# Peptides against a protein of PDB entry 3T7K, part 33

Target 1, 248 residues: chain A of PDB entry 3T7K
Amino acid sequence: KAEKILARFNELPNYDLKAVCTGCFHDGFNEVDIEILNQLGIKIFDNIKETDKLNCIFAPKILRTEKFLKSLSFEPLKFALKPEFIIDLLKQIHSKKDKLSQININLFDYEINGINESIISKTKLPTKVFERANIRCINLVNDIPGGVDTIGSVLKAHGIEKINVLRSKKCTFEDIIPNDVSKQENGGIFKYVLIVTKASQVKKFTKLINDRDKNETILIVEWNWCVESIFHLNVDFTSKKNVLYQKK

## One batch from the design tools (peptide; aimed at target 1 G23 H26 K67)

Design b2_p18_6_s4 (made by RFdiffusion4, then SolubleMPNN; from b2_p18_6, 9 letters changed)
Fold by OpenDDE base, seed 3:
Formats: C-alpha cells, sequence, structure tokens
Structure b2_p18_6_s4 (fold): chain B 248 residues (1-248), chain A 18 residues (1-18)
C-alpha cells in the first residue's frame, strides 16, 4: 500500500532519522504510515537503546520526560523536531493533488523551540555533560521524586558512571561514596556529590561528611540542578541556582 | 487528520519528571 502511495513521487527524500517520541504519537502510527516513514528514512523507536544509534527526538516542546532528557545525550542529537513535521509530511503524501512530483517539507522549519544549534553542537562533543564536569560518582537519596531508577538512568546517560542510593533515614558516613575522579589540573573536583530533596538531608549529610572528612569538597544539589545542566549541556559551577550546599 | 487531533491529548499524557 505504501509503495503505491509513494509511486506518484519522482524522487523521495531520505531524512535519515532514528527517532523516539515524547509528548506526541502516544498511540503510534498505522502500518501504512510506518511503512511510508521507513521508506523516507524515518525510523521511530518505542524505547531508547544505545545500539539503535538514535539521532532525533519528536516532541511538541521541551519536556522533562525521561526520553527528552536522554535525547540530549544522543551522539549526536541531529534533530529535535515538533510532531507537525510528521503530520505535515504524511498529509502531503496522502494528498490527492496530482501535481506533487516532490515532497516539500524542510526539517529546519519544525525545530523545537529552545533547542538551538548551540545545544545541538554540544551533543557532538566526545564527552558527556557530567563527564566534562568531573562528576563520575554521585549519591542519590532513595526518596527522590520520579524514582531512583529513572533519575539514575537519565544521569547515567549523561556520563555519571556510579549512582549510590542513600537510605536517608538510616545512612551513615560509610554509606556515602566519594566522587572518584583523577585529579585534573584545570577544574574543581568535588569529592562528595549528593542529590537530595530536603533541607534535613542537607543538614544530615553535611554533618556526617564534615565530622568524618572535614577538609573535603562537597556539592549538594537538587534534581533541578541536574535538569538545568542537561538542558544547557553544561554545568555552571558559578550559579547558585538549585545548589543547596557547596564547599570548595 | 488523525494525528493532529491527538497532539494536545498526547502532550497531556507526557510523564514529566518532577
Amino acid sequence: as target 1 above (248 residues)
Amino acid sequence: DEYREKVEEDLKKAKELP
């Protein structure tokens, strides 16, 4: 069926998109439309797998979804597109107007607002955002909204290698892991990095660390600190936004 | 357009992290 529909075009574009969707196309596509998209070099995946070499995200806007946050870790993210790209494309293809020898849809007209070339260019870097920030091992409280598995998966996608889950009420100093990074000459390495949800946790962990390891560097942040770092593909250590405690 | 009509609904179904 798709072949018959596409046969009216003299030339078909190859968009070379390997994409996931978030906040759009929840019910997927019908079989004919999937076949059409595949013939145009648009492959849509249900889930993110590294082996699929994903390069595109479809979303109506910037979202705080797991898929959207992880899409910024693609190597590279080539396109962040509004769902209207697919909608308009399929509409044009299904159109009975006899005179369309070519598909006239430009990807650049469908960019997600706020995902600019500066963001896209950073996805071409050989390192992940937290890797560049010398954050390898973090401590995450077990009561984090969204769950430790989802949050942890996003953080790992962005270069955090080890996530230690802290039982906030029962943890001791011995449960806190150091950020074991080789000393680089050109950047402040925090020995202890923690993501917390409450001021009481800040007080607890600050005390535990300072009582046992008094001279060490500590960074305690909210989840929003990580989100902002991901959306900018840069860690701004000069910003106090979403930083709950910092000791250099 | 079947997909266009669902765009707003699909956005509401997005599971945003806190």
Scores: peptide ipSAE 0.619, ipTM 0.961, DockQ to the pose 0.832
OpenDDE base, seeds 1, 2, 4, 5: peptide ipSAE 0.618, 0.617, 0.619, 0.616; ipTM 0.961, 0.961, 0.961, 0.961

Design b2_p18_7 (made by RFdiffusion4)
Pose (drawn by RFdiffusion4):
Structure b2_p18_7 (pose): chain A 234 residues (1-94, 102-181, 189-248), chain P 18 residues (1-18)
Amino acid sequence: KAEKILARFNELPNYDLKAVCTGCFHDGFNEVDIEILNQLGIKIFDNIKETDKLNCIFAPKILRTEKFLKSLSFEPLKFALKPEFIIDLLKQIHQININLFDYEINGINESIISKTKLPTKVFERANIRCINLVNDIPGGVDTIGSVLKAHGIEKINVLRSKKCTFEDIIPNDVIFKYVLIVTKASQVKKFTKLINDRDKNETILIVEWNWCVESIFHLNVDFTSKKNVLYQKK
Amino acid sequence: TLEERLREEIENDTEPEL
């Protein structure tokens, strides 16, 4: 059936996209539209799996979804495209000349896309390997945790902020000895006291979640930035 | 239309942001 639709074309391009959509196409398309995309070398997965080697993301704009943040750890991310690409493509299908250049997500330029080829992850490059994360983090620890691991963090230690003792805090073994992601000023006081009491001479970095998000969008941890840094001892 | 249908899928998307 989709072959009939495509039988009218002398030659079909191979777009060679392995993509997830975020902020769009939240189920699929109709079955015909889907089979057409495969015939054009476009495959859209429901969720991100490391071994599918996704290289593309469809999104209306830069988004803070788990999918968009994780797409910045594709190996490599080749295309970040507005949904209008698929839309214009299917409109034309129903010769094919829709191109991969007229549909960039504004704000995601080549300089950022290219950093996804780097042999390191953003937090791996920043020597942020093991972190503590408060249990009450917005988005929940499982998701935030998945995003941070996708960007080079190996150990996520979750702290029940009200209950945790110093012994619960894991060092950042790879440089900050202790790295914590927190929500409340009430947590900054408790943690700096606990660590200062028990490990006075060591280094500490306490940041908000937004510090991690900015680092991912830039694919760079800027240690000279005070934005979203709640406490540091270096 | 095809385009309107696909844009409605975009508008109806409710994926949360972190």

Design b2_p18_7_s1 (made by RFdiffusion4, then SolubleMPNN; from b2_p18_7, 7 letters changed)
Fold by OpenDDE base, seed 1:
Structure b2_p18_7_s1 (fold): chain B 248 residues (1-248), chain A 18 residues (1-18)
Amino acid sequence: as target 1 above (248 residues)
Amino acid sequence: SLEDRYLEKIKNDKEPEL
């Protein structure tokens, strides 16, 4: 059926998109539209898998969804597009107006606001954002909104290798893991990195660490610190935004 | 319309934000 619909076009574009959708198209597409999209080099996946070599995200805007946050870890993210791209494309294809010999839809007209070339270019880097920031091992409190698995999965996609889940009420100093990175000459390595949800955890962990491992470097942040770092594909250690405690 | 069908999908799609 798709072939018959597409037969009216003299030439078909190949968009070369391997995409996921977030905040749009939750019910997917009908079989004909999927086949049409496939013929145009647009493959939409339900979930993110590294093996699929995803290069595109469809979303109406920047979102804090798992898929959107992970899309910024694609290697590279080629396009972040509004769902209107698909809508307009399918509208043109299904149009009965005989005068359309070509599909005239440009990907660049559908870019998500705020995902600029600077962000896209950083997805071409050989390292992930937290890897570049020398954050390899973190401590994550178990009461994190969204759950430790989802949050942990996002963090791992962005270069965190080890996530230690802390039972905030029951944990001791021995439960806290160090950020085991080789000392780089340029002094920005925190021995203890923690993501927490509340001020009482800051008080607890700072006390535990300072009482047992005196003079070590500590970074305690909110989840929003990670989100901002992901959205910028850069960790700004000069910013106090979403930093709850810092000891250099 | 085709547009209406996809617009409805966009409006109703709510993945949890983290």
Scores: peptide ipSAE 0.434, ipTM 0.841, DockQ to the pose 0.955
OpenDDE base, seeds 2, 3, 4, 5: peptide ipSAE 0.430, 0.431, 0.431, 0.433; ipTM 0.835, 0.840, 0.840, 0.841

Design b2_p18_7_s2 (made by RFdiffusion4, then SolubleMPNN; from b2_p18_7, 8 letters changed)
Fold by OpenDDE base, seed 1:
Structure b2_p18_7_s2 (fold): chain B 248 residues (1-248), chain A 18 residues (1-18)
Amino acid sequence: as target 1 above (248 residues)
Amino acid sequence: SLEEEYLKKIEEDKEPEL
């Protein structure tokens, strides 16, 4: 059926998109539209898998969804597009107006606001954002909204290798893992990195660490610190935003 | 319309934000 619909076009574009959708198209597409999109080099996946070599995200705007946050870890993210791209494309294809010999939809007209070339260019870097920031091992409190698995998966996609889950009420100093990175000459390495949800955890962990491992560097942040770092594909250690405790 | 159908899909699609 798709072939018959597409036969009216003299030339078909190949968009070369391997995409996921977030905040749009939750019910997916009908079989004909999927086939049409496939013929145009647009493959939509339900979930993110590294093996699929995803290069595109469809979303109405910047979202804090797992898919959106992970899309910024694609290698590279080529396009972050509004769902209107698909809508307008399918509208043109299904149009019975004989005068359309070509599909005239430009990907660049559908860019998500705030995902600029500076962000896209950083997805071409050989390293991930937290890897570049020398954050390899973190401590994550077990009461994190969204759950430790989802949050942990996002963090791992962005270069965190080890996530230690802390039972906030029951943990001791021995439960806290160091951020085991080789000392780089440029002194921005925190020995202890923690993501926490509340001020009582800051008080607890700062006390535990300072009482047992005096003079070590500590970074305690909110989840929003990670989100901002992901959205910028850069960690700004000069910013106090979403930093709850810092000891250099 | 195709537009209305797809717009409806966009409005109804709410993944949890982290």
Scores: peptide ipSAE 0.404, ipTM 0.830, DockQ to the pose 0.952
OpenDDE base, seeds 2, 3, 4, 5: peptide ipSAE 0.402, 0.401, 0.403, 0.403; ipTM 0.826, 0.827, 0.830, 0.830

Design b2_p18_7_s3 (made by RFdiffusion4, then SolubleMPNN; from b2_p18_7, 7 letters changed)
Fold by OpenDDE base, seed 4:
Structure b2_p18_7_s3 (fold): chain B 248 residues (1-248), chain A 18 residues (1-18)
Amino acid sequence: as target 1 above (248 residues)
Amino acid sequence: SLEDELLEKIKNDKEPEL
């Protein structure tokens, strides 16, 4: 059926998109539209898998969804597009009135506001954002909104190798893992990195660490610190925003 | 319309924000 619909066009674009959708198209596409999109080089996947070599995200705006946050870890993210791209494309293709011999839809007209070339360019870097920040091993409190699995999965996509889940009420100093990175000369490596949700956790963990390992560097942040770092594809260690405790 | 159906699919954010 798709072939018959597309046969009216003399030339078909190849968009070369391997995409996921977030905040849009939750019910998917019908079989014909999937086939049409596939013939245009647009493949939409339900879930993010590294093997699929995803290069695109569809979203109405910047979102804090798992998919959106993970899309910034694509290698590279080529396009972050509004769903209107697909809508306009399918409208043009299904239109009986358009004497158009060609599909004339430019991807660049559908960019998500706030995902600029600077962000896209950083996805071409050989390293992940937290890898560049010398954050390899983190401690994550078990009461984090969104759940430790989802949050941990996002963090891993961005170069954190080890997520240690802390049982906030029961944890001791021995439960806290160090950020085991080799001291590189250029950048303050924090021995202990923790993501927490409450001021009481800051007090607890700072006490536990300072009582047992008094001379070590500590970074305690909110989840929003990670989100901002992901959205910028850069960790700003000069910013105090979403930093709850820092000891250099 | 196909347009209306597609537009409705954009409005429903079913994915949780983190």
Scores: peptide ipSAE 0.427, ipTM 0.836, DockQ to the pose 0.888
OpenDDE base, seeds 1, 2, 3, 5: peptide ipSAE 0.427, 0.427, 0.424, 0.425; ipTM 0.834, 0.836, 0.829, 0.834

Design b2_p18_7_s4 (made by RFdiffusion4, then SolubleMPNN; from b2_p18_7, 7 letters changed)
Fold by OpenDDE base, seed 3:
Structure b2_p18_7_s4 (fold): chain B 248 residues (1-248), chain A 18 residues (1-18)
Amino acid sequence: as target 1 above (248 residues)
Amino acid sequence: SLEEELKKKIENDKSPEL
């Protein structure tokens, strides 16, 4: 069916997209439209798998979804596109009126607002954002919204190697893991990195650490600190935004 | 229209935000 629809075009573009969708296309596409998209080099996947070598995200805007946050870890993320790209493409293809010999849709016209070339360029770096920041081992409170597995999966996609889940009510100092990174000469390494949800947790963990491991470096942040770091593909250690406690 | 169906699909997709 798709071949008959596409046979009216003398030349077909190859967009070379391996994409996931978020905030759009929940019900997916019909079989004919999937086949059309596949013939145009557009493959849409339901889930993120490293093996698929995903290079694209479809979303109406910047979203805080698992898929969107993980898409910024693609190697590289080539395109972050609005769903209107697919809509306009399928409209042009299904149009019987247009004596169009070619499909005339430019990917650059459909860029997600706020995903600029500077962000895209950083996805070509050989390292992940938290890896570049010397954050490999973190402590995550068990009462984090979204759940420790989902949040942990996003953090791992961005270079966190080890996530230690803290039972905030019952944890002791011995339950807190150090950020075990080799001292590189030029980067402020925090020995303890924690993601927390409440001011009471800040008070608890700062006390536990300072009472048992005096003078060590501590970074306690909100989840929003991680999100902002992901969206910028850079950790700004000069910013106090979403930092709840810092000891250098 | 196909457009309206696709737009409705976009508007109704509430992926959980973290």
Scores: peptide ipSAE 0.355, ipTM 0.846, DockQ to the pose 0.931
OpenDDE base, seeds 1, 2, 4, 5: peptide ipSAE 0.355, 0.355, 0.355, 0.354; ipTM 0.849, 0.847, 0.850, 0.847

Design b2_p18_8 (made by RFdiffusion4)
Pose (drawn by RFdiffusion4):
Structure b2_p18_8 (pose): chain A 234 residues (1-94, 102-181, 189-248), chain P 18 residues (1-18)
Amino acid sequence: KAEKILARFNELPNYDLKAVCTGCFHDGFNEVDIEILNQLGIKIFDNIKETDKLNCIFAPKILRTEKFLKSLSFEPLKFALKPEFIIDLLKQIHQININLFDYEINGINESIISKTKLPTKVFERANIRCINLVNDIPGGVDTIGSVLKAHGIEKINVLRSKKCTFEDIIPNDVIFKYVLIVTKASQVKKFTKLINDRDKNETILIVEWNWCVESIFHLNVDFTSKKNVLYQKK
Amino acid sequence: SESIQTEEEVYEEYDLPD
């Protein structure tokens, strides 16, 4: 059936996209539209799996979804495209000349896309390997944890902020000895006291979640930035 | 501080050809 639709074309392009959509196409398309996309070398997965080697993301804009943040750890991310690409493409299909250049997500330039080819992840480059994360983090620890691990963090230690003792705190073994991601000023006081009491001469970095998000959007951890840094001892 | 966005919070609808 989709072949009939496509039989009217002399030649079909191979867009070679393995993509997820975020902020768009939340189910699929109709079955015909889907089979057409595959015939054009466009495959859209429901969720991100490391072994599918996704290279593309469809999104109306830069988004803070788990999908968009993880797309910045594709190996490599080749295309970040507005949904209008698929829209214009299916409109024409129903010769094919829709191109991969008229549909960039504004704010995701080549300089950033290119950093996804780097042989390291953003937090791996920053020597942030093992972190502590408060259990009350917005988005929940499982998701935030998945995003941070997708960006080079190997160990996520979750702290029940009200209950945790110093012994529960894991060092950042790879440089900051202790890295914590927190929500409340109430937590900054408790953690700096605990660590300062028990490991006075060591280094500490305490940041908000937004510090990690900014680092991912820039694919760079800027240690000279005070934005979203709640406490540091270096 | 800002939280992570969910797909439902940022989802946009689009028209497709029939």

Design b2_p18_8_s1 (made by RFdiffusion4, then SolubleMPNN; from b2_p18_8, 7 letters changed)
Fold by OpenDDE base, seed 5:
Structure b2_p18_8_s1 (fold): chain B 248 residues (1-248), chain A 18 residues (1-18)
Amino acid sequence: as target 1 above (248 residues)
Amino acid sequence: MKALETEEEVYEEYELPK
């Protein structure tokens, strides 16, 4: 069916998109439209898998969804597009009125506001944002909203290798893992990195660490610190925003 | 029944109590 619909066009674009959707297209696409999109080099996936070599995200705006946050870890993220791209594209293709010999849709007209070339260019870097920041091992409280699996999955996509889940009420100093970053010369390395949700956790963990390891560097942050770092594809250690405790 | 994965935004309103 798709072939017959597309046969009216003399030339078909190849958009070369391997995409996921977030905050849009919850009902998915019909089989004909999926086939049409496939013929135009647009493949939409339900989930993010590294093996799929995803390069595109569809979203109405910048979102704090797992998919959107992970899309900024694509290698590279080529395009972050509004869903209107697909809508307008399919509308043109299904239009019976216009003797359109060609599809006239430009990807650049559908960029998500706030995802600029500076962000896109950083997705071409050989390292992930937390890797560049010398954060490889973190401690995460078990009562974090959104769940440790989702949060952990996003953090791993952005270069955190090890996530230690702390049982906030029962943890001891021995349960806290160091950020084992061996050999990076010139970067500020925090020995203990923790993501927490409550001021009581800050008090607890700072006491536990300082009582047992008095001279060590500590970074305790909110989840928003991670989100901001992801959205900028850069960790700003000069910013105190979303930092709950820092001991250099 | 395909579970509508409600793509929830991960932590919209995390205001730490001041």
Scores: peptide ipSAE 0.116, ipTM 0.662, DockQ to the pose 0.046
OpenDDE base, seeds 1, 2, 3, 4: peptide ipSAE 0.098, 0.103, 0.047, 0.048; ipTM 0.668, 0.661, 0.626, 0.626; seed 1 fails the geometry check

Design b2_p18_8_s2 (made by RFdiffusion4, then SolubleMPNN; from b2_p18_8, 6 letters changed)
Fold by OpenDDE base, seed 4:
Structure b2_p18_8_s2 (fold): chain B 248 residues (1-248), chain A 18 residues (1-18)
Amino acid sequence: as target 1 above (248 residues)
Amino acid sequence: MEALETEEEVYEEYELPE
């Protein structure tokens, strides 16, 4: 069926997209449309797997979903596109109008607002955002909204190697792991990096660390600090936004 | 603190051509 529909075109584009969707197309596509998209070099996957070498995200806008955040870790993310790309493409293909010689849909016309070439270019870097920031090991409180597994998965996708989950009510100093990075001459390395949800946790962890490991560097941030870092594919250590406690 | 968004929270419906 798809072949018959596409036979109306003399030439078919190859978009070379391996994509996931977020905030759109929850019900997926019918078999014919999937096949049409496949013939156009558009493969849509249900989940993110590294083996699939995903290079595209479909979303209505910048989102804080797991999929969207992880898409910024693609190697590279080639395109972040609005769902209207698929809609307009399928509309053109299903249109019974005369033999269109070509499909005239340009990917660049469907870019998600706020995902610019500067962001896309950073996904071509050989390192991940937190790797570049010398954040390898973090402490994550167990009561984080969204759950430690999801949050942890996002953070790992962005170069955090080790996530230590802290039981906020019962944790001791011995439960806190150091950020094991080699001292680089030209960058703020924090020995302890923590993602917390509450001011009470800041007080607790700062006390625990300062009482047992005096004069060490500490960075305590909110989840939004991570999100902003991901959205920019850069950690700005000069910003105090979403930083709850910092000791250099 | 803004939480991680779920797919259900951000879902927008798009009408696919029949």
Scores: peptide ipSAE 0.526, ipTM 0.916, DockQ to the pose 0.921
OpenDDE base, seeds 1, 2, 3, 5: peptide ipSAE 0.526, 0.525, 0.526, 0.525; ipTM 0.916, 0.916, 0.916, 0.916

Design b2_p18_8_s3 (made by RFdiffusion4, then SolubleMPNN; from b2_p18_8, 7 letters changed)
Fold by OpenDDE base, seed 4:
Structure b2_p18_8_s3 (fold): chain B 248 residues (1-248), chain A 18 residues (1-18)
Amino acid sequence: as target 1 above (248 residues)
Amino acid sequence: MEALETDEEVYEEYELPK
């Protein structure tokens, strides 16, 4: 069926998209539209798998979903596109009125606002954002909204190797893991990195660390610190935004 | 603190051409 629909076009574009969707197309696509998209080099996957070599995200805007955050870890992310790309494409293809010999849809017209070439270019870097920031091991409180598994998965996609989940009410100093990175000459390495949700946790962890491991470097941040770092594909250690405690 | 968003929370409906 798809072949008959596409036969009216003299030339078909190959968009070369391997995509996931977030905040759109929850019900998926019908079989014909999937076939059409596939013939145009657009493959849509339900979930992110590294083996699929995903290079595209469809979303209405910048979102704080697992899929969107992970899409910024694609190698590279080629395109972050609005769903209207697919809609307009399928409309053009299904249109009987358009005497178009060619599909005339440009990917660049459908870029998600706020995902610019500077961000896209950073996804071509050989390292991940937290890897570049010398953050390999973090402590994550167990009461974090969204769940430790989802958040942990996002953080791992962005170069955090080890996530230690802290039971905020029961944890001791011995439960806190150091950020095991070799001292690189040119970067502020924090020995202890923690993501927390409450001011009470800041007080607790700062006390535990300072009482047992005096004069060590500590970074305690909110989840939003991670999100902003991901959205920019850069960790700004000069910013106090979403930093709850810092000891250099 | 803004939580991680779910796909369900941010879902926007798009009408696919029939």
Scores: peptide ipSAE 0.442, ipTM 0.908, DockQ to the pose 0.902
OpenDDE base, seeds 1, 2, 3, 5: peptide ipSAE 0.441, 0.441, 0.440, 0.438; ipTM 0.908, 0.908, 0.908, 0.907

Design b2_p18_8_s4 (made by RFdiffusion4, then SolubleMPNN; from b2_p18_8, 7 letters changed)
Fold by OpenDDE base, seed 1:
Structure b2_p18_8_s4 (fold): chain B 248 residues (1-248), chain A 18 residues (1-18)
Amino acid sequence: as target 1 above (248 residues)
Amino acid sequence: MKALETEEEVYEEYELPE
């Protein structure tokens, strides 16, 4: 059926998209439309797997979903597109107007607002955002909204190697892991990096660390600090936004 | 603190052409 529909076009584009959707198309596509999209070089996956070499995200806007956040870790992310790309494409294809010899849909017309070339270009870097920031081992409180698994998965996608989950009420100093990175000459490496949810946790962890490991560097942030870092594909250590405690 | 968003929370409906 797809072949018959596409036969009216003299030339078919190859968009070369390996995509996931977030905030849209949760019911997927019918078999014919999937086949049409496949013939146009658009393959949509249900989940993110590294083996699929995903290069595209469909979303209505910048979202804080697991999929969206992880899409910024694609190698590279080629396109972040609005769902209207698919809609308009399928509308043109299903149109019975004989005069359409070609599909005239430009990917660049459907870019998600706020995902610019600067962001896209950073996805071509050989390193991940937290790797570049010398954050390899973090402590994450167990009561984080969204759950430690999902949050941890996002953080790992962005270059965090080890996530230590802290039982906030029961943890001791010995439960806190250091961010074991080699001292770089020019970079403020924080020995202890923690993601917390409450001011009480800040007080607790700062006390535990300062009492037992005096004069060490500490960074305690909110989840939003990570999100902002991901959205910009850059860690700004000069910003106090979403930083709850910092000791250099 | 803004939490991680779920797919259900952010879903927008798009009508596919018939």
Scores: peptide ipSAE 0.543, ipTM 0.921, DockQ to the pose 0.923
OpenDDE base, seeds 2, 3, 4, 5: peptide ipSAE 0.542, 0.542, 0.542, 0.541; ipTM 0.921, 0.920, 0.920, 0.921

## One batch from the design tools (peptide; aimed at target 1 T22)

Design b2_p19_1_s1 (made by RFdiffusion4, then SolubleMPNN; its pose is not in this set)
Fold by OpenDDE base, seed 4:
Structure b2_p19_1_s1 (fold): chain B 248 residues (1-248), chain A 19 residues (1-19)
Amino acid sequence: as target 1 above (248 residues)
Amino acid sequence: KEEEKKKKLEEEEKEINAE
């Protein structure tokens, strides 16, 4: 069926998209449309796997979903596209109008607002955003909304190697792991990096660390600090936004 | 299995701390 539909075109583009969807296409695609998309070099996957070499995300806008956040870690993310790309493409293909010699869909017309070339270009960097920021090991409170597994998975995708989950009520200083990064001269290296949800946790962890390791650098942030860093593919240590405590 | 898949998909589609 797909072959008969596509036979109307003299030339078919190869978009070379390996994509996941978030915030769109919840019902999936019918078998014919999947085959059409596949013949156009568009493969849509249900889940993110490193083996699939994903290079595209479909979403209506910037989202804080696991898929969207992880898509910014693709190597590279070639395209972040609105679902209208697929909709318009399929609409053109299914249109009974005369022998369309070519599919006239430009990928650049369907870019997600806020994902610009500057962001896309950063996905070509050899390092991940938190790796560039000298954040290798973090402490994450166990009561974080979204769950430690999901958040941890996103953070790992962006270059955090070790995630230590802190039981906020029972945590002692010995439970807090240092960010074991070699002191590079030019980067703000924090010995202790923590993601917390509550002001009470800030008070607790700052006290625990300062009482036992008084002269060490501490960064305590909200999850939104991580999200903003991911969305920009840059950690801005000059910004106080979403920083709850900082000791340089 | 379909309901579990749907539920998992719904969970994956949640925005993380979109407060």
Scores: peptide ipSAE 0.358, ipTM 0.845, DockQ to the pose 0.164
OpenDDE base, seeds 1, 2, 3, 5: peptide ipSAE 0.353, 0.354, 0.355, 0.350; ipTM 0.840, 0.842, 0.843, 0.839

